Peptides against a protein of PDB entry 3B8E. Designs and how they scored, part 172

Target 1, 230 residues: chain A of PDB entry 3B8E
Amino acid sequence: PFLIFIIANIPLPLGTVTILCIDLGTDMVPAISLAYEQAESDIMKRQPRNPKTDKLVNEQLISMAYGQIGMIQALGGFFTYFVILAENGFLPIHLLGLRVNWDDRWINDVEDSYGQQWTYEQRKIVEFTCHTPFFVTIVVVQWADLVICKTRRNSVFQQGMKNKILIFGLFEETALAAFLSYCPGMGVALRMYPLKPTWWFCAFPYSLLIFVYDEVRKLIIRRRPGGWVE

## One batch from the design tools (peptide; made by RFdiffusion4, then SolubleMPNN)

Design b2_p24_2_s4 (from b2_p24_2, 22 letters changed)
Fold by OpenDDE base, seed 4:
Structure b2_p24_2_s4 (fold): chain B 230 residues (1-230), chain A 24 residues (1-24)
Amino acid sequence: as target 1 above (230 residues)
Amino acid sequence: MKEVEEAEKRALELLEKALKLILE
């Protein structure tokens, strides 16, 4: 998110506080839950990793995590961001290069895509209104990410959802996301303004996309072992 | 406060249902 913020020079889509809430709040319990996942049915038939040749973090893992899934997650967040700004009169094309004027406290006549002028305070309300839905979008796509991380080769349908700690993690991160989104005072304390319940649904297509993409990937791996998608 | 709490509860219920649908 921050890279696009800098490169495209758009208003800040996700605040530092919301990032911390993701990394330290909603992601920890789900990540820990994976340690309690049942082994894949064929894990004991696989040769152990060669520590001299096989890196723990290899280019394939980085490509999968950041280059594929991470990009889909980011697209989901930005989609939600652009929807909210468009609903407030700022079309995506108009946001390009707007950051400098957007963040200037002394400019109180920033025009939206329809010629409406926005004060600094009004712009910051809209910006902070984007932070919470972006955060929630990340949580929703993390549901799919967590589920797909259960296995490397087997389908989720083959593995099943037997890990009660993982299920608890999904509920915990969702409950925390709801708490941070709707608890009174969060707008002041965390700059997380309450979101419309409808904005939760903006993430669902991307969550489904992640799930479908990974299931297709795993299917390819099962059919073509040793392929470039592994 | 009550409206927000009710909205939160509805949102959670919808999310749970949606999650179940995705995971089925």
Scores: peptide ipSAE 0.000, ipTM 0.220, DockQ to the pose 0.047
Fold by OpenDDE base, seed 3:
Structure b2_p24_2_s4 (fold): chain B 230 residues (1-230), chain A 24 residues (1-24)
Amino acid sequence: as target 1 above (230 residues)
Amino acid sequence: MKEVEEAEKRALELLEKALKLILE
């Protein structure tokens, strides 16, 4: 999100405080929970990792985390961001290069795509209105991401949901997301304005997409061991 | 996975180069 903010010079889609809430709040417990996951049924058929050749973080893991899943997460967040701004009169094409004028508190006549002028305060309300649903979109997509990260080859249906700590992590991140979204004063404290409950459903297609994508990927790996998908 | 991994690595490298170019 922050990279696109800089590159496209668009209004900030996700605030620094909100990013911190993701990294330290919603991601920590789920990530730790993966350490308590049961071994895959075929783990004893795999050769031990060679400490001299096999890195703990390899290019495949980086590709999976940042190149595939991270991109789908970002697309979900940006979709929500662009929809909200469009509903408030700012079409995606009009946002390109707008950041400089958007963030200038002395400019009170920034025009939207329809020629309506927006004060600095009005623009910041719209910006902060985007932060919460972007954040919630990331959390909802992280449900699928956490579940798919349980295994490398086995389907989630084969592995099952026996890890109680992982289930607790899913509950914790959801409860924290709800708290940050709806607790009074969060708009002032964290620049996170309340969102309509309907915005939670905007992320579900992306969560489902990640889940289906990974299940298909794992199915291909199981059917063609050592193939190009591995 | 190796071909996909290589393609994704190339895509990430291109993205990083593009990002550097835009930030300069």
Scores: peptide ipSAE 0.000, ipTM 0.177, DockQ to the pose 0.017; fails the geometry check
Fold by OpenDDE base, seed 5:
Structure b2_p24_2_s4 (fold): chain B 230 residues (1-230), chain A 24 residues (1-24)
Amino acid sequence: as target 1 above (230 residues)
Amino acid sequence: MKEVEEAEKRALELLEKALKLILE
């Protein structure tokens, strides 16, 4: 998010506080829950890792986490961001280069794509209105991400949803996201303004995309062991 | 069954192409 913010000079799509809420709040319990996941049915049929040659973090893991899943998450967040700004009169093309004027408190006549002028206060309200839906989009996408992380090779349908700690983690992160989004005073304390409940559903296509993508990836791995996708 | 297998094969090929594009 910050790289696009800097390169495209767009208004800040996700605040630092919201990032901290993701990293320290919503992700921690789900991540810990994976330690309690049942072993895949074929794990004992796999060769053990060679500690001299095989890294714990390999290029495939980085590619999967940051290059593939992370990109889908980012696309989901930015989609939500652009939709909200477009609903408020700022089309994506108009946002390019707008940051400098957007963040200037002395400029109170920033025009939207329709010629409407926006005060600094109005612009900041719209900016902070984007942060919460972006955050929620990430949480909703994380549901799929957590579920796909249960297995490396087997389908989630083969593994099942037997990990009660993981299920608890999904509820916990969702409850925390709802709390941060709707609790009175969060707009002042965290710059997280309440979002319309409908925004929770905007992320569902991306969650489904992640799930389908990973299931198909795992299917490829099962059919073609030792491929570049593994 | 054969039609489903062909559809799965085509979906897999499309996904492989998409993955390759994302990884490149």
Scores: peptide ipSAE 0.000, ipTM 0.198, DockQ to the pose 0.016
Fold by OpenDDE base, seed 1:
Structure b2_p24_2_s4 (fold): chain B 230 residues (1-230), chain A 24 residues (1-24)
Amino acid sequence: as target 1 above (230 residues)
Amino acid sequence: MKEVEEAEKRALELLEKALKLILE
């Protein structure tokens, strides 16, 4: 998100506070919960990793985590961001290069896509209004990420949802996201303005996409062991 | 049964191609 903010010169889609809420708040319990996941049924049938040749973190894993899943997450967040800005009169094409004028407190006549002028204060309210939905979008997408991370090869339907700590983590991150989004005073304390309930659904297609993508990937791995997709 | 298996095989090949394109 921050790279696109710089490259495209768009208004900031995700604030530092919201990033901290993700990394320290919503991700902590879910990440720990994976340590309690049941081993895949075939794990004891796999040969031990060769420490000399097999990296613990290989290029395939980096590509999967950052190049694929991370990109889908980012796309989900940006989709939500663009929807909110469009609802407020700023079409995506108009946002390109707008950052300089957007962040200038002395410019109080920034025009939207319909010729409406926006004060600096109004623009910052809209910007901060985007941060909460972007955050919530990441949390909703992370539901799929957490579920797909349960296994490397087995389908979620084969593995099942037996890890009670993981289930608790899904509820905890969702409850925390709801708390941060709707608790009075969060707009002042964290600059997280309340989210319209409808904006939660903006993430669902991307969460589903991740889930389907990974189930397909795992299906490929099961059918072609040792392929480049693993 | 054979037609379903062939359809699954074609779908898998298409998905592999799509994954290759994403990974490149």
Scores: peptide ipSAE 0.000, ipTM 0.170, DockQ to the pose 0.015

Design b2_p24_3_s1 (from b2_p24_3, 23 letters changed)
Fold by OpenDDE base, seed 5:
Structure b2_p24_3_s1 (fold): chain B 230 residues (1-230), chain A 24 residues (1-24)
Amino acid sequence: as target 1 above (230 residues)
Amino acid sequence: DEVYQEALELLKKARELREKALAE
């Protein structure tokens, strides 16, 4: 997100606090849950043909899969960001190169895509309005990510939802998202303004996309054991 | 909460102005 902010020169889509909450609040518990999760029976029972080479290859393939999932998460967040700004009069094309004028507190006549002038205060309100939905989008997408990470080769339907730590992680990240989004004073203290409940559902298509992607990937792995997608 | 409510009112006013401008 931060790299795109610099390259595209757009208004800041994700605040520092939201980044911190993702790293510490949403990513830590999943990592712990994976560490303590009982390994998939198929993974544990299959000895690598070449312990040195096959282990390294498998780690690389896992890293690539997680990288692809992370890219889908980022796309979901940016989609939410662009939708919010478009609803407030700033089309995506108009946002390119706008950051310099956007962040200048002395410019109070920044025009949107429809010719409306925005004061610095109004622009910052819209910017901060994007932070909470972006965070919530990531949390909702992470629901699917956590579920699919339970297995490497087997379908989610075969493995089930038996990991209590995973369930706790889903609850914790959702509770944190609700707290940061709706607790009084968070808009002032953390620049995370309260979110309309409808925004929780905006990320669902991306969660579904991740789920479908992983199921298709696992299906390919099952049909072609030892393939590059594994 | 007060700052948020004020911000929300400002956004609503801005949206109303935009809608009026688009209707013309």
Scores: peptide ipSAE 0.019, ipTM 0.521, DockQ to the pose 0.016
Fold by OpenDDE base, seed 3:
Structure b2_p24_3_s1 (fold): chain B 230 residues (1-230), chain A 24 residues (1-24)
Amino acid sequence: as target 1 above (230 residues)
Amino acid sequence: DEVYQEALELLKKARELREKALAE
């Protein structure tokens, strides 16, 4: 999110504090939970055929898979961001290069896509209104990510949810999202304004997309054991 | 909480103004 903010020179879609909440608050427990996940099959207990080459290939595949999932998560967040801004009069094309004027508190006549002038305060309200939905979108998409990362080969339906720590992690992420979204004072303290409950559902298509993607990937792996898709 | 409520009201007002402008 921050990289896109710099590259596209758009208003900040997600604050630094919210990024920290994702990295430390939502990702930590799930990451630990995956370390305690039981081996899904005897295949995972087998010694690598070539420790040097197989390790490298596996690391590359894992990196690519997580990179792709991360991109889908980011796209989900940005989709929500652009929808909210568009609903408030700022079309995506208009946001490109707008950051300089957007962040200047002395400019109180920034025009939206429809010619409406926005004060600095109004602009910041809209910006901060985007932070919470972006964060929530990431959390909801991350539910799917955590579940699919639990297994390498088996379907979620086959492996099930046996790791209690993972379940706790999902609960923690959800509780944190609810706290940051609806607790009084979060708008001032964390630049996260409360969102309508309907925005929680905005991320569901992306979660579904991740599930479908991973199930297809795992299906291919099951049909072609030892393939490079692992 | 007051700042948040004020922000929501301002946002609502801005949306209403935009809708009005689009209707004209």
Scores: peptide ipSAE 0.018, ipTM 0.510, DockQ to the pose 0.017
Fold by OpenDDE base, seed 4:
Structure b2_p24_3_s1 (fold): chain B 230 residues (1-230), chain A 24 residues (1-24)
Amino acid sequence: as target 1 above (230 residues)
Amino acid sequence: DEVYQEALELLKKARELREKALAE
């Protein structure tokens, strides 16, 4: 998210504090939950045929898969960001290169896509309105990511949701998102204004996309056992 | 809550102005 902010010179879609909350608050507990998850039946039974080459290939494949999932997560967040800004008169194309003027408090006549002038204060309100739903979008997408990460080969439907720690991690992540979104003072303290419940649903298509992607990937692995994708 | 309500009011006004501008 921050990289795209720099490259595209768009208004900041996600605050630094919010990013820290994701990294420290939402990612740690789920990661711990995965560490305590029971090993997939197939992973533990298959000894690597060639420990040197197979480990390296497997690490590369895992990193690629998680990298792709991470890109989908980022796209989900940016989608929500662009929807909110578009609803407030800023089309995505207009946001390109706007950062310099957007962040300048002395410019009070920044025009939106429809010629409406926005004061610095008004712009910052819209910006901070994006922070919370972006964060929540990431959390919702991370639900899917966490669930699919529990298995490498087996479908989620085959493995099931037996890890109580995983469920706790999902709950904690959701509770944190709710706290940051609706607790009084978060708008001032974290620049995260309260979120309309409707915005929680913006991430669901992307969560579904991640699930579909992972199931297709796993299906390919199952159909081609011993392939390079495994 | 007060800051949020003020923000919502400002956004509402901005939207109204935009709608008026688009109607012209």
Scores: peptide ipSAE 0.018, ipTM 0.481, DockQ to the pose 0.016
Fold by OpenDDE base, seed 2:
Structure b2_p24_3_s1 (fold): chain B 230 residues (1-230), chain A 24 residues (1-24)
Amino acid sequence: as target 1 above (230 residues)
Amino acid sequence: DEVYQEALELLKKARELREKALAE
C-alpha cells in the first residue's frame, strides 16, 4: 500500500503503523495455527522425493502462491479505499497525482471530481476514514486465507476444520479488527476512525474470490500433479 | 526506526513459520 502511495501519488490508503499491525498482529496467530494443522492425507502418502531439488521447487511454488494471495488482499483493500473515496467525491482517476496537494496543510481548496472544495481537515478525515475499512477488508480476506492455507492440496471440505487453534485464530483476528475499529483513541493512535458495520461486508466478495481461487488451484494440483500451480 | 526494524524481523519470522507449515 505504501509503495502504491508513492508511485501513484495518491492519498495514503493505510497508515504505516496500521500496516505493521496487520503484518504482525493478524499474521502471527494464523501462522501459529497453521503450525498445528494436521498433515494432509496425501502428504503422508507421498513417495520419497529428492530432498534438495524437489523441496526447493516446492518452497518456491508455495511462496508464489502466497504472493498471489497477497496481491488479492491488496486489491481488496484498494477496492474498499477507492469505493470510500468515490462516495466522498474523489474518483480513482482524480486521485492520481493528488497527493502533493492532499497533504499540503496550506491548501484548503482541493477540488474533488465534482468541483467541491475540501479543506485540509476534511481531507484528513476522509483519508483516516479509509484506513479502518482497508484494515477490516484485509482481515476479512485473511479469514479465507487462513482457512485455505491449512491445506496445500486438499480441499477445505476434504480436510475439514478440526484444528481448534485455527478457529481461535479466526476469532482473534475478528476481535482485533473490532478492537482497532471501535476502541476509543484508535483514531488518534492509529489514524483509524470507527467503521460502520456495513463496511465489513465490502470484503466478502474478495474472501470468496480467494476461496474460489484456492479451490480451483487445489483442483488443478490434484488433476495435474507436478504442474506449476503447486 | 528501531521499532520498525524489529517489526520487520517479526514479520519475517512469521512468514517463515507460515511457509514451513505449508511445506510440511
Scores: peptide ipSAE 0.000, ipTM 0.197, DockQ to the pose 0.042

Design b2_p24_3_s2 (from b2_p24_3, 23 letters changed)
Fold by OpenDDE base, seed 1:
Structure b2_p24_3_s2 (fold): chain B 230 residues (1-230), chain A 24 residues (1-24)
Amino acid sequence: as target 1 above (230 residues)
Amino acid sequence: DKIYEEAKKLLEKARKLRKEALEA
Protein backbone atom coordinates (compact mmCIF):
# COMPACT_ATOMS: atom_id res chain seq x y z
CA PRO B 1 0.00 0.00 0.00
CA PHE B 2 2.71 2.49 0.93
CA LEU B 3 4.72 1.78 -2.22
CA ILE B 4 1.73 2.43 -4.49
CA PHE B 5 1.05 5.61 -2.53
CA ILE B 6 4.56 6.84 -3.35
CA ILE B 7 4.69 5.59 -6.96
CA ALA B 8 1.22 6.71 -8.04
CA ASN B 9 1.26 9.84 -5.85
CA ILE B 10 -2.34 9.19 -4.78
CA PRO B 11 -4.06 10.21 -1.54
CA LEU B 12 -2.95 7.99 1.34
CA PRO B 13 -5.19 4.89 1.40
CA LEU B 14 -4.00 3.67 4.79
CA GLY B 15 -2.74 5.87 7.60
CA THR B 16 0.26 5.24 9.82
CA VAL B 17 -1.93 4.42 12.81
CA THR B 18 -3.94 1.88 10.82
CA ILE B 19 -0.69 0.29 9.63
CA LEU B 20 0.39 -0.02 13.25
CA CYS B 21 -2.96 -1.56 14.15
CA ILE B 22 -2.49 -4.14 11.38
CA ASP B 23 1.09 -4.97 12.32
CA LEU B 24 0.74 -4.98 16.09
CA GLY B 25 -2.93 -5.66 16.66
CA THR B 26 -4.29 -7.66 13.75
CA ASP B 27 -1.29 -9.66 12.56
CA MET B 28 0.08 -10.80 15.92
CA VAL B 29 -2.55 -13.36 16.89
CA PRO B 30 -2.94 -14.66 13.32
CA ALA B 31 0.82 -15.13 13.14
CA ILE B 32 0.73 -17.16 16.36
CA SER B 33 -2.24 -19.12 15.01
CA LEU B 34 -0.32 -19.88 11.82
CA ALA B 35 2.69 -21.06 13.81
CA TYR B 36 0.54 -23.60 15.65
CA GLU B 37 -1.37 -24.58 12.51
CA GLN B 38 1.85 -25.23 10.60
CA ALA B 39 2.85 -27.75 13.25
CA GLU B 40 -0.33 -29.71 12.49
CA SER B 41 -0.03 -29.32 8.73
CA ASP B 42 1.82 -31.51 6.25
CA ILE B 43 4.27 -28.63 5.66
CA MET B 44 6.55 -29.61 8.55
CA LYS B 45 5.77 -33.35 8.86
CA ARG B 46 7.61 -34.52 5.76
CA GLN B 47 11.26 -35.07 6.49
CA PRO B 48 13.21 -33.57 3.62
CA ARG B 49 15.38 -36.04 1.73
CA ASN B 50 18.10 -33.44 1.86
CA PRO B 51 17.52 -31.18 4.88
CA LYS B 52 19.54 -28.32 3.41
CA THR B 53 18.24 -28.14 -0.16
CA ASP B 54 14.66 -29.28 0.40
CA LYS B 55 14.18 -26.92 3.34
CA LEU B 56 15.47 -23.98 1.33
CA VAL B 57 13.27 -24.85 -1.66
CA ASN B 58 10.22 -25.20 0.56
CA GLU B 59 10.94 -21.91 2.33
CA GLN B 60 11.33 -20.15 -1.01
CA LEU B 61 8.11 -21.63 -2.40
CA ILE B 62 6.19 -20.76 0.77
CA SER B 63 7.63 -17.25 0.73
CA MET B 64 6.56 -16.76 -2.89
CA ALA B 65 3.06 -18.06 -2.20
CA TYR B 66 2.65 -15.77 0.81
CA GLY B 67 4.04 -12.89 -1.22
CA GLN B 68 1.42 -13.49 -3.91
CA ILE B 69 -1.35 -13.71 -1.33
CA GLY B 70 -0.11 -10.48 0.23
CA MET B 71 -0.26 -8.79 -3.17
CA ILE B 72 -3.85 -9.95 -3.69
CA GLN B 73 -4.66 -8.69 -0.20
CA ALA B 74 -3.23 -5.27 -1.05
CA LEU B 75 -5.18 -5.23 -4.33
CA GLY B 76 -8.37 -5.89 -2.40
CA GLY B 77 -7.66 -2.93 -0.14
CA PHE B 78 -6.91 -0.68 -3.09
CA PHE B 79 -10.06 -1.80 -4.87
CA THR B 80 -12.12 -0.75 -1.86
CA TYR B 81 -10.20 2.53 -1.71
CA PHE B 82 -10.86 3.32 -5.38
CA VAL B 83 -14.54 2.38 -5.12
CA ILE B 84 -15.07 4.70 -2.15
CA LEU B 85 -13.26 7.58 -3.81
CA ALA B 86 -15.11 7.01 -7.08
CA GLU B 87 -18.42 7.09 -5.22
CA ASN B 88 -17.34 10.42 -3.77
CA GLY B 89 -16.45 11.87 -7.17
CA PHE B 90 -12.79 10.95 -7.56
CA LEU B 91 -12.19 8.53 -10.41
CA PRO B 92 -8.99 6.44 -10.27
CA ILE B 93 -7.35 8.28 -13.17
CA HIS B 94 -7.98 11.62 -11.48
CA LEU B 95 -6.28 10.44 -8.28
CA LEU B 96 -2.96 9.91 -10.06
CA GLY B 97 -0.66 12.76 -9.09
CA LEU B 98 -3.33 14.39 -6.91
CA ARG B 99 -1.53 13.85 -3.58
CA VAL B 100 0.42 17.11 -3.62
CA ASN B 101 -2.72 19.19 -3.91
CA TRP B 102 -4.70 16.78 -1.74
CA ASP B 103 -2.38 17.12 1.24
CA ASP B 104 -1.99 20.89 0.91
CA ARG B 105 -4.18 22.43 3.59
CA TRP B 106 -4.03 25.82 1.89
CA ILE B 107 -5.69 24.52 -1.28
CA ASN B 108 -9.42 24.40 -0.66
CA ASP B 109 -10.57 24.14 -4.27
CA VAL B 110 -9.28 20.74 -5.38
CA GLU B 111 -11.63 19.56 -8.08
CA ASP B 112 -13.01 16.06 -8.36
CA SER B 113 -13.66 14.25 -11.64
CA TYR B 114 -16.94 16.15 -12.01
CA GLY B 115 -15.63 19.65 -11.32
CA GLN B 116 -16.81 19.83 -7.71
CA GLN B 117 -14.42 21.71 -5.45
CA TRP B 118 -13.33 20.04 -2.22
CA THR B 119 -12.00 21.78 0.85
CA TYR B 120 -9.05 20.35 2.73
CA GLU B 121 -11.33 19.19 5.53
CA GLN B 122 -13.71 17.46 3.14
CA ARG B 123 -10.83 15.72 1.39
CA LYS B 124 -9.37 14.48 4.66
CA ILE B 125 -12.74 13.15 5.75
CA VAL B 126 -13.00 11.15 2.52
CA GLU B 127 -9.42 9.97 2.93
CA PHE B 128 -10.03 8.84 6.50
CA THR B 129 -13.27 7.21 5.39
CA CYS B 130 -11.08 4.97 3.21
CA HIS B 131 -8.82 3.90 6.10
CA THR B 132 -11.45 1.85 7.93
CA PRO B 133 -12.70 -0.14 4.92
CA PHE B 134 -9.12 -0.72 3.80
CA PHE B 135 -8.34 -2.15 7.23
CA VAL B 136 -11.53 -4.24 7.25
CA THR B 137 -10.71 -5.51 3.75
CA ILE B 138 -7.33 -6.68 5.01
CA VAL B 139 -8.97 -8.51 7.92
CA VAL B 140 -11.54 -10.23 5.68
CA VAL B 141 -8.87 -11.31 3.21
CA GLN B 142 -6.75 -12.54 6.13
CA TRP B 143 -9.58 -14.93 7.00
CA ALA B 144 -9.00 -16.70 3.72
CA ASP B 145 -5.24 -16.53 4.20
CA LEU B 146 -5.42 -18.13 7.64
CA VAL B 147 -7.73 -20.88 6.39
CA ILE B 148 -5.62 -21.75 3.34
CA CYS B 149 -2.40 -21.77 5.39
CA LYS B 150 -3.61 -24.76 7.42
CA THR B 151 -2.25 -27.17 4.83
CA ARG B 152 -0.06 -26.93 1.78
CA ARG B 153 -1.57 -29.81 -0.17
CA ASN B 154 -4.90 -30.70 1.39
CA SER B 155 -8.11 -28.90 0.57
CA VAL B 156 -9.74 -26.85 3.32
CA PHE B 157 -12.74 -29.12 2.89
CA GLN B 158 -10.59 -32.14 3.71
CA GLN B 159 -8.68 -30.66 6.64
CA GLY B 160 -11.50 -28.66 8.21
CA MET B 161 -11.17 -25.97 10.87
CA LYS B 162 -9.80 -28.09 13.71
CA ASN B 163 -7.31 -25.62 15.14
CA LYS B 164 -8.97 -23.75 18.00
CA ILE B 165 -6.18 -21.18 18.02
CA LEU B 166 -6.85 -20.31 14.37
CA ILE B 167 -10.56 -19.95 15.08
CA PHE B 168 -9.77 -17.73 18.06
CA GLY B 169 -7.47 -15.63 15.86
CA LEU B 170 -10.25 -15.13 13.31
CA PHE B 171 -12.64 -13.96 16.02
CA GLU B 172 -10.04 -11.67 17.56
CA GLU B 173 -9.26 -10.02 14.20
CA THR B 174 -12.95 -9.53 13.55
CA ALA B 175 -13.54 -8.13 17.03
CA LEU B 176 -10.60 -5.74 16.66
CA ALA B 177 -11.88 -4.63 13.25
CA ALA B 178 -15.33 -4.02 14.72
CA PHE B 179 -13.85 -2.13 17.68
CA LEU B 180 -11.68 0.12 15.52
CA SER B 181 -14.53 0.68 13.06
CA TYR B 182 -17.38 1.40 15.47
CA CYS B 183 -16.00 2.41 18.87
CA PRO B 184 -16.69 6.07 19.66
CA GLY B 185 -13.61 8.26 19.40
CA MET B 186 -11.75 6.06 16.91
CA GLY B 187 -12.34 8.60 14.17
CA VAL B 188 -10.55 11.22 16.26
CA ALA B 189 -7.90 9.03 17.83
CA LEU B 190 -7.06 6.76 14.89
CA ARG B 191 -8.60 8.63 11.94
CA MET B 192 -10.77 5.58 11.31
CA TYR B 193 -14.32 6.69 10.74
CA PRO B 194 -17.24 4.28 11.23
CA LEU B 195 -17.97 2.02 8.31
CA LYS B 196 -21.29 1.11 6.76
CA PRO B 197 -21.92 -2.62 7.23
CA THR B 198 -22.18 -3.03 3.44
CA TRP B 199 -18.47 -2.30 3.07
CA TRP B 200 -17.58 -5.46 4.97
CA PHE B 201 -18.82 -7.35 1.93
CA CYS B 202 -16.60 -5.44 -0.50
CA ALA B 203 -13.67 -7.65 0.48
CA PHE B 204 -15.54 -10.95 0.07
CA PRO B 205 -14.85 -11.33 -3.67
CA TYR B 206 -11.12 -11.04 -2.97
CA SER B 207 -11.32 -13.44 -0.06
CA LEU B 208 -13.12 -15.87 -2.35
CA LEU B 209 -10.54 -15.27 -5.08
CA ILE B 210 -7.69 -16.16 -2.71
CA PHE B 211 -9.59 -19.22 -1.54
CA VAL B 212 -10.24 -20.41 -5.11
CA TYR B 213 -6.67 -19.61 -6.13
CA ASP B 214 -5.26 -21.66 -3.27
CA GLU B 215 -7.64 -24.57 -3.83
CA VAL B 216 -6.70 -24.64 -7.53
CA ARG B 217 -3.01 -24.42 -6.62
CA LYS B 218 -3.35 -27.28 -4.15
CA LEU B 219 -5.29 -29.31 -6.71
CA ILE B 220 -2.51 -28.81 -9.27
CA ILE B 221 0.13 -29.77 -6.67
CA ARG B 222 -1.80 -32.96 -5.88
CA ARG B 223 -2.16 -33.87 -9.55
CA ARG B 224 1.35 -32.83 -10.62
CA PRO B 225 3.80 -33.24 -7.75
CA GLY B 226 7.02 -31.29 -8.29
CA GLY B 227 5.51 -28.84 -10.77
CA TRP B 228 6.30 -25.13 -11.04
CA VAL B 229 3.14 -24.28 -9.07
CA GLU B 230 4.58 -25.66 -5.83
CA ASP A 1 -18.50 11.97 18.76
CA LYS A 2 -18.82 15.64 17.86
CA ILE A 3 -15.94 15.44 15.41
CA TYR A 4 -17.42 12.32 13.84
CA GLU A 5 -20.82 13.93 13.47
CA GLU A 6 -19.26 17.01 11.97
CA ALA A 7 -17.24 14.86 9.60
CA LYS A 8 -20.37 12.96 8.62
CA LYS A 9 -22.20 16.20 7.92
CA LEU A 10 -19.33 17.45 5.79
CA LEU A 11 -19.27 14.19 3.86
CA GLU A 12 -23.00 14.33 3.30
CA LYS A 13 -22.68 17.91 2.13
CA ALA A 14 -19.93 16.90 -0.27
CA ARG A 15 -22.06 14.06 -1.64
CA LYS A 16 -25.00 16.38 -2.09
CA LEU A 17 -22.89 18.91 -3.94
CA ARG A 18 -21.51 16.16 -6.15
CA LYS A 19 -25.01 14.98 -6.96
CA GLU A 20 -26.06 18.50 -7.82
CA ALA A 21 -23.00 18.89 -10.02
CA LEU A 22 -23.84 15.66 -11.86
CA GLU A 23 -27.42 16.77 -12.42
CA ALA A 24 -26.40 20.18 -13.71
Scores: peptide ipSAE 0.017, ipTM 0.487, DockQ to the pose 0.017
Fold by OpenDDE base, seed 3:
Structure b2_p24_3_s2 (fold): chain B 230 residues (1-230), chain A 24 residues (1-24)
Amino acid sequence: as target 1 above (230 residues)
Amino acid sequence: DKIYEEAKKLLEKARKLRKEALEA
């Protein structure tokens, strides 16, 4: 999120503190939970054929998986960000390069896509209104990501929710999202304004899409063992 | 809390003004 902010020079979609909350609060416990996940019966029973090459392949697969998950999460967050800004008069194309004027507190006549002038305070309110739903979107998408990462080959329905640490991680990230979204003072302290309950549901289509995609992928792997889709 | 409430009011006002502008 912060990289796109720098590259595209758009208004900041996610605050630094919120990013820290994602990295330390929402991602850490789930990542630990995956490390303690019971190895699928098929993965650990086979000794690595070549320890040097198989380790490298596994590291690449892990890196690609985390990279893909991170990209999907970011896309979901940015979608929510652009929807909110568009609903407030700023179309995505108009946001490109706008950061310099957006962040200048002395410019109080920044025009939106419809010619409406926005004061610095009004702009910052809209910006901070995006932070909370961006964060919540990441959490909701992460639910699906964590569930799908639990299994390499088996369907979620076949393996079930056996990892108590994963369940705890899902609860923790949801509780943190609720706390940051609805606790008084978070708007001042963390620049996260309260979220309408309806925005929690905005990310559900993305979570469903990820879930369906992964189930289809796993189905293909099960039907064609040893394919490149692994 | 006051800043938060004021920000919420300003956002609601902005949304209302936008709606009115789109309906004119």
Scores: peptide ipSAE 0.018, ipTM 0.437, DockQ to the pose 0.017; fails the geometry check
Fold by OpenDDE base, seed 4:
Structure b2_p24_3_s2 (fold): chain B 230 residues (1-230), chain A 24 residues (1-24)
Amino acid sequence: as target 1 above (230 residues)
Amino acid sequence: DKIYEEAKKLLEKARKLRKEALEA
């Protein structure tokens, strides 16, 4: 998110503190939960692989898969960001290069895509209105990521949700998201204004996309054992 | 809560003005 902010010179889609909350608050417990995930049903049935070639291939495949999932997560967040700004009169194209004027306290006549002038205060309200939904979008997409990461080959439907620690991690992320979104003072402390419950659903298509992507990937792996996708 | 409510009012006002401008 920050890279796009710099490259495109758009208004800040996600605050630094919010990013830290994602990294430290939402990712850590789920990562620990994955360490305690029960062995996939087929892992113990696999014959010894060539440790030199298969390790490198597996690391590359994992890195690529996680990279793709991360890209989908980022796209989900930006989608929510652009939707909110568009609903407030700022079309995506208009946001390009707008950062300098957007962040200038002395410019109180920044025009939206429809010629409406926005004061600095009004702009910051809209900006901070984006922070919380962006964060929540990432959390919701991470639900899908965590669920799919529990297995390498088996479908989520085949493996099931047996890891209680993983389930707890999902609830913790959700609770943190709710806390940051709705607790009084978060707008001042974290520049995260409370969001309408409807914004939680903006991420669901992307979560579904991740699920579909992973299931297709796993299906390919199952149909082509030892293939380059495994 | 007060800040949020004020922000909401400002956004609603802005949206109203935008709508009026688009309809004019």
Scores: peptide ipSAE 0.018, ipTM 0.460, DockQ to the pose 0.016
Fold by OpenDDE base, seed 2:
Structure b2_p24_3_s2 (fold): chain B 230 residues (1-230), chain A 24 residues (1-24)
Amino acid sequence: as target 1 above (230 residues)
Amino acid sequence: DKIYEEAKKLLEKARKLRKEALEA
């Protein structure tokens, strides 16, 4: 998020403290839960190869999982961010380069994509309004990510949901999301304003798309072993 | 800037912990 913030010079989509809450609070329990997930039957059945190559494969799998989860979360968060700003009159293209004027307290006439002028206070309210939905979106997307990352090749329906730690992690991160979204004082402490319950559903189509995409990907991998899709 | 640097350090620690947890 910060890299895109700097490169694109867009308004800050998520506060630093909130990002820390995601990485330390939301991601840790799910990551631990994935570590306890039962290995795919195919992985378990594979004879130990050369220890060096097996280590490399494992490191690649871990790196891929982390990289993919992070990327999907970022995409989901930014999707929600752009939706909220677009609903408030700021189209994505208009946000490019806008940060300098956006963050300037002395400029009270920043125009949106439709010519509406926004005061500094109004802009900051909209910015902080994005923080909570961005966070919630990450959590909702992470539900799908956790499910799909259970297996490399097998469908979720084949592997099942037997990991109680994973289930607990899903509830924990959801409870944390609810706490951060609705607990009094979070707006001041974390710049996370209260979220309308309807915004919880904003990420659902995205989560569904990722789920379907991953199932299709896994299906292709099963049908065409050794393909570029792996 | 200080908050940002502290946040970066915390993020790096978190990433390290996650990596260690997955490798365990």
Scores: peptide ipSAE 0.000, ipTM 0.216, DockQ to the pose 0.039

